# Peptides against a protein of PDB entry 3J47: the designs that were tried, part 91

Target 1, 121 residues: chain A of PDB entry 3J47
Amino acid sequence: IRLTNQLKSLKGLQSKLKDVVEYLDKVINKELPINHTILGKLQDVFNLLPNLGTPDDDEIDVENHDRINISNNLQKALTVKTNDELMVIYISNLVRSIIAFDDLIENKIQNKKIQEQRVKD

## One batch from the design tools (peptide; made by RFdiffusion4, then SolubleMPNN)

Design b2_p27_2_s3 (from b2_p27_2, 11 letters changed)
Fold by OpenDDE base, seed 4:
Structure b2_p27_2_s3 (fold): chain B 121 residues (1-121), chain A 27 residues (1-27)
Amino acid sequence: as target 1 above (121 residues)
Amino acid sequence: SELEKLRELFRELLKKVEKEIEELEKL
């Protein structure tokens, strides 16, 4: 149950992040106008989560043959992983709450696609 | 640009989420 809920949450976040990236691509390519309200909210996500841009500390150099060090490294790895998982879940909830324009973003992307198709016809 | 930086941050986050999903699906 817990794992299923985590997966569901992460998949929801994944879908949302894809939409955000697509939106930003459209704005960068000048296919959509800049919306400072949306961009401000997106920036707030990273302001609340300063460690999101840090490289995954998950690369444990398992070079130490010392059992104690291995255990400590494993515990550290598990702790880091757990923290990352919890952070991602928390971010998912924040993103859902902060991005008040989900439907707007999706509609804008869709409308642009429709408009582009109409111009080609 | 700042917008490009923001996009890159979201791409990185997306990559992390995708990795986490893959790891959980292996369990």
Scores: peptide ipSAE 0.413, ipTM 0.898, DockQ to the pose 0.513
Fold by OpenDDE base, seed 5:
Structure b2_p27_2_s3 (fold): chain B 121 residues (1-121), chain A 27 residues (1-27)
Amino acid sequence: as target 1 above (121 residues)
Amino acid sequence: SELEKLRELFRELLKKVEKEIEELEKL
């Protein structure tokens, strides 16, 4: 049960991350306009995972230290083959952070696909 | 660009999640 729930959560996260990458590809390729609401949410996720970014964000502020600790724990949880409870907690929080723009991303992508298909027909 | 950097970050995160899924599926 626990393993199944972890797997389900990770698969959910995987799906959402794929959607994010697809969205960003479309924005970068100018297939979709920039949406500041979506980008703001993505930046929030990025700020939770500072170790994924370039080392220039290492300003040692106390507030940054807590964020760095959260990020380190999340990265550790993702890289260590362990039924770590921290993995479940931090992945769940990450999923919650990105779920809020899921419908927005999907709607934008779908609308674009529909328009492209209409032009091809 | 910053968008390209952000995309690469999410690609790396995705890769990590995919790896973890594969490991969990082996258990």
Scores: peptide ipSAE 0.390, ipTM 0.891, DockQ to the pose 0.516
Fold by OpenDDE base, seed 3:
Structure b2_p27_2_s3 (fold): chain B 121 residues (1-121), chain A 27 residues (1-27)
Amino acid sequence: as target 1 above (121 residues)
Amino acid sequence: SELEKLRELFRELLKKVEKEIEELEKL
């Protein structure tokens, strides 16, 4: 029962993550316009992550490096098997965000499809 | 681009979730 429920939850997460990737692919491929509201919410996921500062990165220019470092730290936290607690926190925040804009993503995809159909017509 | 980096992060996470699902299904 517990394993089945965990598997079901993971499959749900998989589906939502796939939707996000597909959305980003469409934006990158210029199939959908850039929506700053959606992208802002996706970025907020990463901004809410605790700064996993490695002590050695104190010296390098804070502003541009912080975003890259946050991305790298998130990647590292997600890739490092030894930091399960941090991974769970990150995934939880990610899930909350994904759920919040799922409807917004779908609405934008649908609106674009409608617009493309109208132009063909 | 920053957008491409963001996409890659989500792809990597997706891949990990997929792997975990596969491992659980083998059990």
Scores: peptide ipSAE 0.399, ipTM 0.896, DockQ to the pose 0.445
Fold by OpenDDE base, seed 2:
Structure b2_p27_2_s3 (fold): chain B 121 residues (1-121), chain A 27 residues (1-27)
Amino acid sequence: as target 1 above (121 residues)
Amino acid sequence: SELEKLRELFRELLKKVEKEIEELEKL
């Protein structure tokens, strides 16, 4: 039961993370317009995560100092802490609560995938 | 870019979650 619930939780997170990566790929490749609301929510994930690592004060990028610092701290923290199963599960719950795609964006992603498949065939 | 950094962050997290799933499935 416990293992099954953990596995189900992680698989749910995996699916959502795949969707996020795919979305970001489409935005970066200019296949989808930039949606600041979605990007803001993705960034909020990092802001709401507990401080899992020591702030890296050595990363002085003056122009976006706070945002870059938060992102880098999270990357480091996740790199170290995701070896702990419980931490991964905890982060999963936070991510699920914050990340939401509207139906329009999801439909656009799906439509683009269908079009890409049709071009390959 | 900031977007690319964000994407890489999620890719790394995804890889770790995938690894954890694989380890749990082996038990």
Scores: peptide ipSAE 0.391, ipTM 0.891, DockQ to the pose 0.499

Design b2_p27_2_s4 (from b2_p27_2, 14 letters changed)
Fold by OpenDDE base, seed 1:
Structure b2_p27_2_s4 (fold): chain B 121 residues (1-121), chain A 27 residues (1-27)
Amino acid sequence: as target 1 above (121 residues)
Amino acid sequence: SELEQLREQFRQLLKEVEKKIEELEKK
């Protein structure tokens, strides 16, 4: 039961993270306009994650960390046995809160996909 | 760019979540 619930939560998070990555891909490729409100909220995620995984560590300036260090910190945060369940729940809720624009983002992505399909036909 | 960096951060987070899923499914 516990394992099943953890898997369910992680899979839900996985789906939302995929949506975020897809959104960012569309913005980078200039297929969607830049929305500073959304981007600011997405950036806030990584300002909070390091502190959740390493409460006893000094304040990490995320801006100064290389990609390897960031990845290691994320891995460490997700592997801490004592906080794994709470961490997953927290991250999931944080992502869901940010994606209050989910319908807007999904609609824009879907509309673009439809347009691309029409051009190919 | 900052936008590309943000995308990469989310890709890494996604990768770690997927790794955790795989780990739990193997147990």
Scores: peptide ipSAE 0.535, ipTM 0.930, DockQ to the pose 0.480
Fold by OpenDDE base, seed 2:
Structure b2_p27_2_s4 (fold): chain B 121 residues (1-121), chain A 27 residues (1-27)
Amino acid sequence: as target 1 above (121 residues)
Amino acid sequence: SELEQLREQFRQLLKEVEKKIEELEKK
């Protein structure tokens, strides 16, 4: 039961993170305008990671430009048994609030997914 | 660019979440 709940939460987070990446791709490709409010909130996700109750706040350097260090820090954060669930819940809620902020973004992402499914059928 | 860096950060986070999912599914 506990494992199933964790898996469900992670899969939910996975889906939302995919939506964020897709959104950022559209902005980078100039398919959507830059929204500084949304971008600021997305950046805040990583700025708040050290404060997500990790046992060592100094071990998570999200400002480090070293991709390897970022991945390692994220992996470490996600492997901390006591804080994993809280972190997933917090990030999921934060991401949901950001994505839901703009109905246009949500609609465009959904429409693209529908079109991609239709092409595969 | 800063935007590309942000995208990469989310891609890495996504990758780590996917790894965690795979680990849990193997148990």
Scores: peptide ipSAE 0.530, ipTM 0.929, DockQ to the pose 0.472
Fold by OpenDDE base, seed 5:
Structure b2_p27_2_s4 (fold): chain B 121 residues (1-121), chain A 27 residues (1-27)
Amino acid sequence: as target 1 above (121 residues)
Amino acid sequence: SELEQLREQFRQLLKEVEKKIEELEKK
């Protein structure tokens, strides 16, 4: 039961992270406008995420970490059960605050598609 | 760009979560 619940939670997080990546893809591809509120929240994930480095490194700007270091630090955090659980909870809370914009994101995507179709017609 | 870097950071986070899922599924 506990393992199942953990797995379920992680799969939920996985789904939401995929949504975030997809959102960012659309913004980068100029398919969606820049939303500074959303981007600020997304940036906060890494700025506030525990265990993104050594305890002393957690206060260091993400820009100072190469991509490899970030991945390694995340992996390290996930190897510690307690840290993993806390991290998942923390990230989930941050992601939830962002995904609260999911309806907004979906509506914007749909509206853009509709407008593009209208221009083609 | 900063956006591209942010996207990559989330991709890495996603990858690590997926690894954890795989690990748990093996138990």
Scores: peptide ipSAE 0.531, ipTM 0.928, DockQ to the pose 0.492
Fold by OpenDDE base, seed 4:
Structure b2_p27_2_s4 (fold): chain B 121 residues (1-121), chain A 27 residues (1-27)
Amino acid sequence: as target 1 above (121 residues)
Amino acid sequence: SELEQLREQFRQLLKEVEKKIEELEKK
């Protein structure tokens, strides 16, 4: 049961991460305008990685975290045994963070599509 | 660019998550 729940959470995170990558691709390809609010939040995901598991995790704005440290911390968190409490906390925080951004991403994509349709009409 | 770097960071994160999923599915 615990393993199933963890797998479900990870698959959810996987899906959301794919959405984020797709969003960024669209921005890079100039299919969507730059939204500094969204980009700032996405950057904050990685800024928070060193502090995952803390109560104030989602409210901590740490600028200029070393990419190497971020990657190392991420790898450490994900390589821990499946029954490790810290890993569960880390994954949960990541999922919550991405879910919060998902609505903004989807709204932006939808708004762009609507605008494009209006221009074509 | 900064955007490309950010995208790469998310691609790496995605890759790590996918690895974890694969590991769990093998159990």
Scores: peptide ipSAE 0.524, ipTM 0.929, DockQ to the pose 0.494

Design b2_p27_3_s1 (from b2_p27_3, 16 letters changed)
Fold by OpenDDE base, seed 1:
Structure b2_p27_3_s1 (fold): chain B 121 residues (1-121), chain A 27 residues (1-27)
Amino acid sequence: as target 1 above (121 residues)
Amino acid sequence: SEIEEARKLAEKLQQIIKQQEEKLKQL
């Protein structure tokens, strides 16, 4: 049950990330205007999460606490930079989704490694 | 420059998605 729910959540988050890519593609194709705030915050997300999609994901114990702090700091930074509350909410949810997605994958990998070790022992 | 930045971000996201899909297939 828990694993199935995690996989469902992971697929949902992956879909949201694809939606972000689609948004960026529309901006690239000049179908939507450039939103400097959104682009800047997406850049900040990647700068703060340097291990996302890198093979060294296992070495940096970005404690769950640090990731929560990143999300909170980004939300605060957004609030200071824009009065668009809806935009702040959107970007904050995006950041949280990215973090949660990464956490789910890492947890799954760790659980698999633990299970494989138990079978060898 | 901003369009190029958006392109780079989109490419990075696509790479991450692809890597995650591959990791999921291995699980």
Scores: peptide ipSAE 0.127, ipTM 0.686, DockQ to the pose 0.147
Fold by OpenDDE base, seed 2:
Structure b2_p27_3_s1 (fold): chain B 121 residues (1-121), chain A 27 residues (1-27)
Amino acid sequence: as target 1 above (121 residues)
Amino acid sequence: SEIEEARKLAEKLQQIIKQQEEKLKQL
């Protein structure tokens, strides 16, 4: 059950990441204007990824409620050229989710490896 | 250019997606 829920959560994250790629493709194709704040936030994601597992990340409360709201906000922002604020909110939430889920996955992998090693010993 | 930056970010995101998929296979 827990693993299934984790997998579902990860699939949801992947879907959101794909949505961000779709957004960027629209920007690249000049279908949407460049938003410097969004691009900056996305850069911050990549800058934070190498530092995953630092103590400062522990306060990221990724409530399940955020997922539906984020998707809806992105869809709205993708349809309305001027909805930059919603995009910024979406990206900010996405960043937090990415960090939290990466930590979760890594912790699970580590725990699995430790357990497998204990069984071999 | 900013468009080129957006392209680089898109590529990086695709890499993250790929890495996530590989991590999922380890679960």
Scores: peptide ipSAE 0.288, ipTM 0.819, DockQ to the pose 0.133; fails the geometry check
Fold by OpenDDE base, seed 3:
Structure b2_p27_3_s1 (fold): chain B 121 residues (1-121), chain A 27 residues (1-27)
Amino acid sequence: as target 1 above (121 residues)
Amino acid sequence: SEIEEARKLAEKLQQIIKQQEEKLKQL
């Protein structure tokens, strides 16, 4: 159950990463204004985090740090709406933070699989 | 250009997504 939920959350996160890429492509093509789509996609990513279960203290600290960085980058991008260059930089940092979450989730899933294998053995 | 950097980042993300999809198909 927990592992299945983590895999589902990871798949959900992957889908949101695709949405972020599609958003970035639209920004590159000058097709969309930046703000509401990224915020919505980030909220969707964060809504998957509770399904990861109790992270280790180190994982909590990393997750909290990334959440703070994402929130700060988004807030900065929102306040500097008239500066397209800064907005692109903040979006890029936001995307890097989402990738860091994907890596954290993957590491957690792998560690859990290793622990479950050790108990069978 | 910051736009070109964003493009390169989007391309890297697409590569990561593709790798993750391949990994998920192998599980």
Scores: peptide ipSAE 0.022, ipTM 0.464, DockQ to the pose 0.090
Fold by OpenDDE base, seed 5:
Structure b2_p27_3_s1 (fold): chain B 121 residues (1-121), chain A 27 residues (1-27)
Amino acid sequence: as target 1 above (121 residues)
Amino acid sequence: SEIEEARKLAEKLQQIIKQQEEKLKQL
């Protein structure tokens, strides 16, 4: 039961992240306008993530000890044979931040696809 | 740009989660 629920949660998150990537690709390609609300929330999510090896993360100011501790704990939970429970807790918090915008993202992508199909017809 | 960086971060997170999912399926 617990493992099944964890798998369902991960699958849900994976689907949402796919939507996010597709949305960002559409914005980068200027196929959709920038939604600052979505981008702001994504920034909030990524600010909770550990350093994923992006060049900009090397400059994270040591002053935010609480953020560093949370980031380090999340990194440990995600990367190594650490406690699956910790991973679920951190992932759940990230999911909650993304869920609120998933429907909006999906709707925007769908609307664009519909518009593109109408132009081809 | 900030948007391109966000895309890269999202893609990396997808990879991590996919790896975790596969590990969990093996349990």
Scores: peptide ipSAE 0.169, ipTM 0.764, DockQ to the pose 0.391; fails the geometry check

Design b2_p27_3_s2 (from b2_p27_3, 13 letters changed)
Fold by OpenDDE base, seed 5:
Structure b2_p27_3_s2 (fold): chain B 121 residues (1-121), chain A 27 residues (1-27)
Amino acid sequence: as target 1 above (121 residues)
Amino acid sequence: SEIEEWRKLAEELQKIIEEQLEQLKKE
């Protein structure tokens, strides 16, 4: 039961992140207008997280090194079930924030699809 | 842009979650 619940929760989060990526792609491609409410929520989420080591991190600055260490700790907390209180709080806030704007993202994407379909008909 | 960076971050999170899902399936 516990394992099933964990799996279900992670699948849910995965689905929400897919929606986020899809939304951002549409905004980047100018298929959807910029929505400041949604972007504000995303900003709140990502300001809680250090850079997860995207390939664009080419600078060996000490500050960047500290951020990378924090990122590694976050990843470790997710993968190794490390009992880090701060990381648990950050993850919890991340999840809450994603849930909060998921409906907004879905509504915007759906509305755009509906409008496009109406134009094609 | 900042939006592009957010997309990259989201993709990294997706990768982490996918890895966790695969681990749970092995248990």
Scores: peptide ipSAE 0.280, ipTM 0.829, DockQ to the pose 0.372
Fold by OpenDDE base, seed 4:
Structure b2_p27_3_s2 (fold): chain B 121 residues (1-121), chain A 27 residues (1-27)
Amino acid sequence: as target 1 above (121 residues)
Amino acid sequence: SEIEEWRKLAEELQKIIEEQLEQLKKE
């Protein structure tokens, strides 16, 4: 039961992250206009995330010792096979944050796909 | 840009989640 719950939670998060990446790609490619509401929420989410070792981390000054600890804790928590308290907290926070605007993101992506299909027809 | 940084962060999270999912599926 616990494993099933973990799988469901992670699958849900994965799906939402996929939508986020797709949205951001479209914005970067100027296929969608900038939506400050969405971007502001994403900024809030990622600012709360610990440094996960992004490729740009080599340039990030050591001053974020606290963020490094949080990042390591998040990574460690996610690797635990059981429902770790830290894992539950971190995933729940991420999911709740993304849920708040996921429908909007998905709708924007879908609308663009529909528009592109109409142009091809 | 900030948006590109967010994309990188999201992609990194995706990788982590995928790894965890794969581990759980093997159990």
Scores: peptide ipSAE 0.312, ipTM 0.848, DockQ to the pose 0.367
Fold by OpenDDE base, seed 3:
Structure b2_p27_3_s2 (fold): chain B 121 residues (1-121), chain A 27 residues (1-27)
Amino acid sequence: as target 1 above (121 residues)
Amino acid sequence: SEIEEWRKLAEELQKIIEEQLEQLKKE
């Protein structure tokens, strides 16, 4: 049952992150206007996290190595297998922020789709 | 831009979650 619960929880989080990525893509592509309420909350959370990002495949530097290590720590934090209390706190804050605004994000996307359909009709 | 970096971060988190899901499925 523990494994099942973990799978269910992670799948839920994965779905919400997908919504976040989709929203951000639409904002980047100027399909949706900037929503300061959403982005402000995301900014608050992301500013608390260490410098994360996909390392350049062609570069091997200290920064990339550190990012990889940080990613590993995040993985451990998500599974509650880390002794880094701060990382656990940051991840928890991120998760809470994503959950809190997921519905808002989805509503914005849906509203845009409805508007586009109305224009085509 | 900062928002693009946020997207990258979110995508990285997605990868982390996917890896964890795959590991759990192997067990």
Scores: peptide ipSAE 0.278, ipTM 0.825, DockQ to the pose 0.358
Fold by OpenDDE base, seed 1:
Structure b2_p27_3_s2 (fold): chain B 121 residues (1-121), chain A 27 residues (1-27)
Amino acid sequence: as target 1 above (121 residues)
Amino acid sequence: SEIEEWRKLAEELQKIIEEQLEQLKKE
């Protein structure tokens, strides 16, 4: 039951993050205008992330190295806490926070698709 | 840009979640 709930929560988070990435790609590609309300909500979500630890001071190519270190630290933390009740609560809260604006993201994407279809017709 | 950084962060989180999901499925 606990594992099932964790799996469900993670799948939910994965789905919402997919929507976020899709939205951000469209904004970056200038397919959608910048929406400060959505971006503000994303900031709120990312501020909920746990401390990812101190980056290793290794002098290697900084950007890729930093991302790898951040990913590894977070992955390690999540792995160690996989069965922690606190982690389940955290993930659930994070998902709920994302859901608060997910419908807005989807609506923006859908509206753009509708407009593109109308132009092709 | 800040938006590009957020995209990168979101993509990294997706990767981490996928790895966690795969681990849970194997257990």
Scores: peptide ipSAE 0.303, ipTM 0.845, DockQ to the pose 0.369

Design b2_p27_3_s3 (from b2_p27_3, 12 letters changed)
Fold by OpenDDE base, seed 2:
Formats: structure tokens, sequence, C-alpha cells
Structure b2_p27_3_s3 (fold): chain B 121 residues (1-121), chain A 27 residues (1-27)
């Protein structure tokens, strides 16, 4: 039961991340216009992430103490393999941040795919 | 660009989640 719930949560996050990646690729390739609502929400998500060690990482808002604490907790949860419960909790919080725009992303991607298929037919 | 940075971060997070999923599936 517990393992099943953990897997379900992570699979949900994986699916949403796949949608995000696909959306971003389409925007980068100029197949979709920039949607500032989606980008703003992505910024909110990534600002909760720990520093993943990329040179292009957005700086954590130092003024937002709560976000720093959440980010630190997420980092701890991701690095400690034995801390599965905390990992699920913090990942679930991240998922909640993504859910708010996932449907919009999927709709835009699907609509574009349908339009592209119609042009090929 | 900001979008490319977001793409990099999304990829990295996806990799982390994939690893965690694999670990859980092995239990």
Amino acid sequence: as target 1 above (121 residues)
Amino acid sequence: SEIEEARKLANKLQQIIDEKLKELQEK
C-alpha cells in the first residue's frame, strides 16, 4: 500500500514533467508561442527546487525564508535514499505546484498535434 | 534564454525522479 502510493505519486510527477519538457521544446522550437502564465508557474516550481548545480540555476529568492526552508527540505529528501517518507511529502508539494498548469500544457500540446496532423493529411 | 534554463532544470529533475522511481521499484 505505502509503496504503491509512493510509486503513484512519482509516476504522476514523471508524467507532468514529461509534459513540461515537451511544452518547453515546442516553445524553444517556435512551434508554440510563449505563454507567460505557464512560464510564471514554472518559475514558481523551480524556485522551490534546491540548487541542482547547474550554472543556469535561478537564484533562490533569499528574501523568501519559507521557500528556502522548503528547498532545503526537498534537497535533503532527494539526497537521502532512506528518507522515502520525507521524499514523498516534498515531491507531493512540488506536484501540487505543477498541477495548476498541467492541464493547460496538455491542452496546448494536444491542440497543436491535432493541427499538425490536419496539415499533413 | 530563460526557457532553455527551465528546460535544463526540468530535465535534471526528471532524471532525479526517474532514479527515485527505479529505486522504489526495486524494493
Scores: peptide ipSAE 0.200, ipTM 0.778, DockQ to the pose 0.377
Fold by OpenDDE base, seed 4:
Structure b2_p27_3_s3 (fold): chain B 121 residues (1-121), chain A 27 residues (1-27)
Amino acid sequence: as target 1 above (121 residues)
Amino acid sequence: SEIEEARKLANKLQQIIDEKLKELQEK
């Protein structure tokens, strides 16, 4: 049961991250305009993430002590294999944040498709 | 650009999750 729930949570997170990457690729390729609301939400998500080994990881806003503590705990949860319970808790919180973000992405993509169809009709 | 950096971060996170999924599926 516990392992199944962990797998389900991670699969959900994986699916939502795929949507994030697809959205970002569309914006980079100029298929979608930049949406500052979506980008702001994406920044909120990444501010809760651990250091992913990118050069920009050092620019995490040091002013939010609570965010720093959450990020440190998430880093520990992702790196320590034996702390499955902590991993589930922090991944679940991350999934909830990404779901809210994914809803914005889906709405934007759908609205764009509807507008394109209306112009063709 | 900021969006290209965001894509790099998202790809890195995706890789980490894929690795964790693989580890859990093998248990």
Scores: peptide ipSAE 0.186, ipTM 0.765, DockQ to the pose 0.374
Fold by OpenDDE base, seed 3:
Structure b2_p27_3_s3 (fold): chain B 121 residues (1-121), chain A 27 residues (1-27)
Amino acid sequence: as target 1 above (121 residues)
Amino acid sequence: SEIEEARKLANKLQQIIDEKLKELQEK
């Protein structure tokens, strides 16, 4: 039961991350304009993540003790194979953060498609 | 650009999640 719930949570997160990547690709390809609300929320998520080996995110604001603790806990949750409970807690928090802007991503894409269709008609 | 970096970071996170999913499926 617990393991199944963890798998479901991670699969959910994977799906949401796919939506994020697809959105970012559309912005990069100039199919969508930059949405600063979505970008700001992504920055908030990434700033809570541990250093994932991307050279540009190394400036963890050492000054925010709470963010450091959350980042360290998430790092532990992602790297430690045996701490399933910690994984559930911190991955669920990350999922909730992504859900907060996933609807914005979908709405932005849909609105753009509707506008493009109206111009073609 | 910042958006390209965000995409790289998102891809890295996806990779980590995929690895974690594989680990859980092996149990």
Scores: peptide ipSAE 0.180, ipTM 0.762, DockQ to the pose 0.381
Fold by OpenDDE base, seed 5:
Structure b2_p27_3_s3 (fold): chain B 121 residues (1-121), chain A 27 residues (1-27)
Amino acid sequence: as target 1 above (121 residues)
Amino acid sequence: SEIEEARKLANKLQQIIDEKLKELQEK
């Protein structure tokens, strides 16, 4: 039961990340306009994992000790073969952050697809 | 750019999740 729920949650997160990647590619390719709300939420997600950045982004905000501890625990849960329960807790926080804007991402992508279809017709 | 950095971060996170999914499926 618990493992099944973990798999389901991760599959959900995987699907949402695919949507994020697709959105970012469309913005990079200038196929969609920049949505500042989406970008702000993405920053919130990635700020939970400071060490996932490029080596140059490793300016750990030393001033926020609590945030550092949370980020370190989250990174450990994701990158190390560690406690499955800890992994679920921290991944769930990422999932919640991504869910907050997933519908907006999907709507933007769908609107673009509809416009592209109308041009082909 | 900020968007390119976000794309790199998204790729890394996606890779981590894919690896974890594989690990869980093997249990």
Scores: peptide ipSAE 0.189, ipTM 0.767, DockQ to the pose 0.391

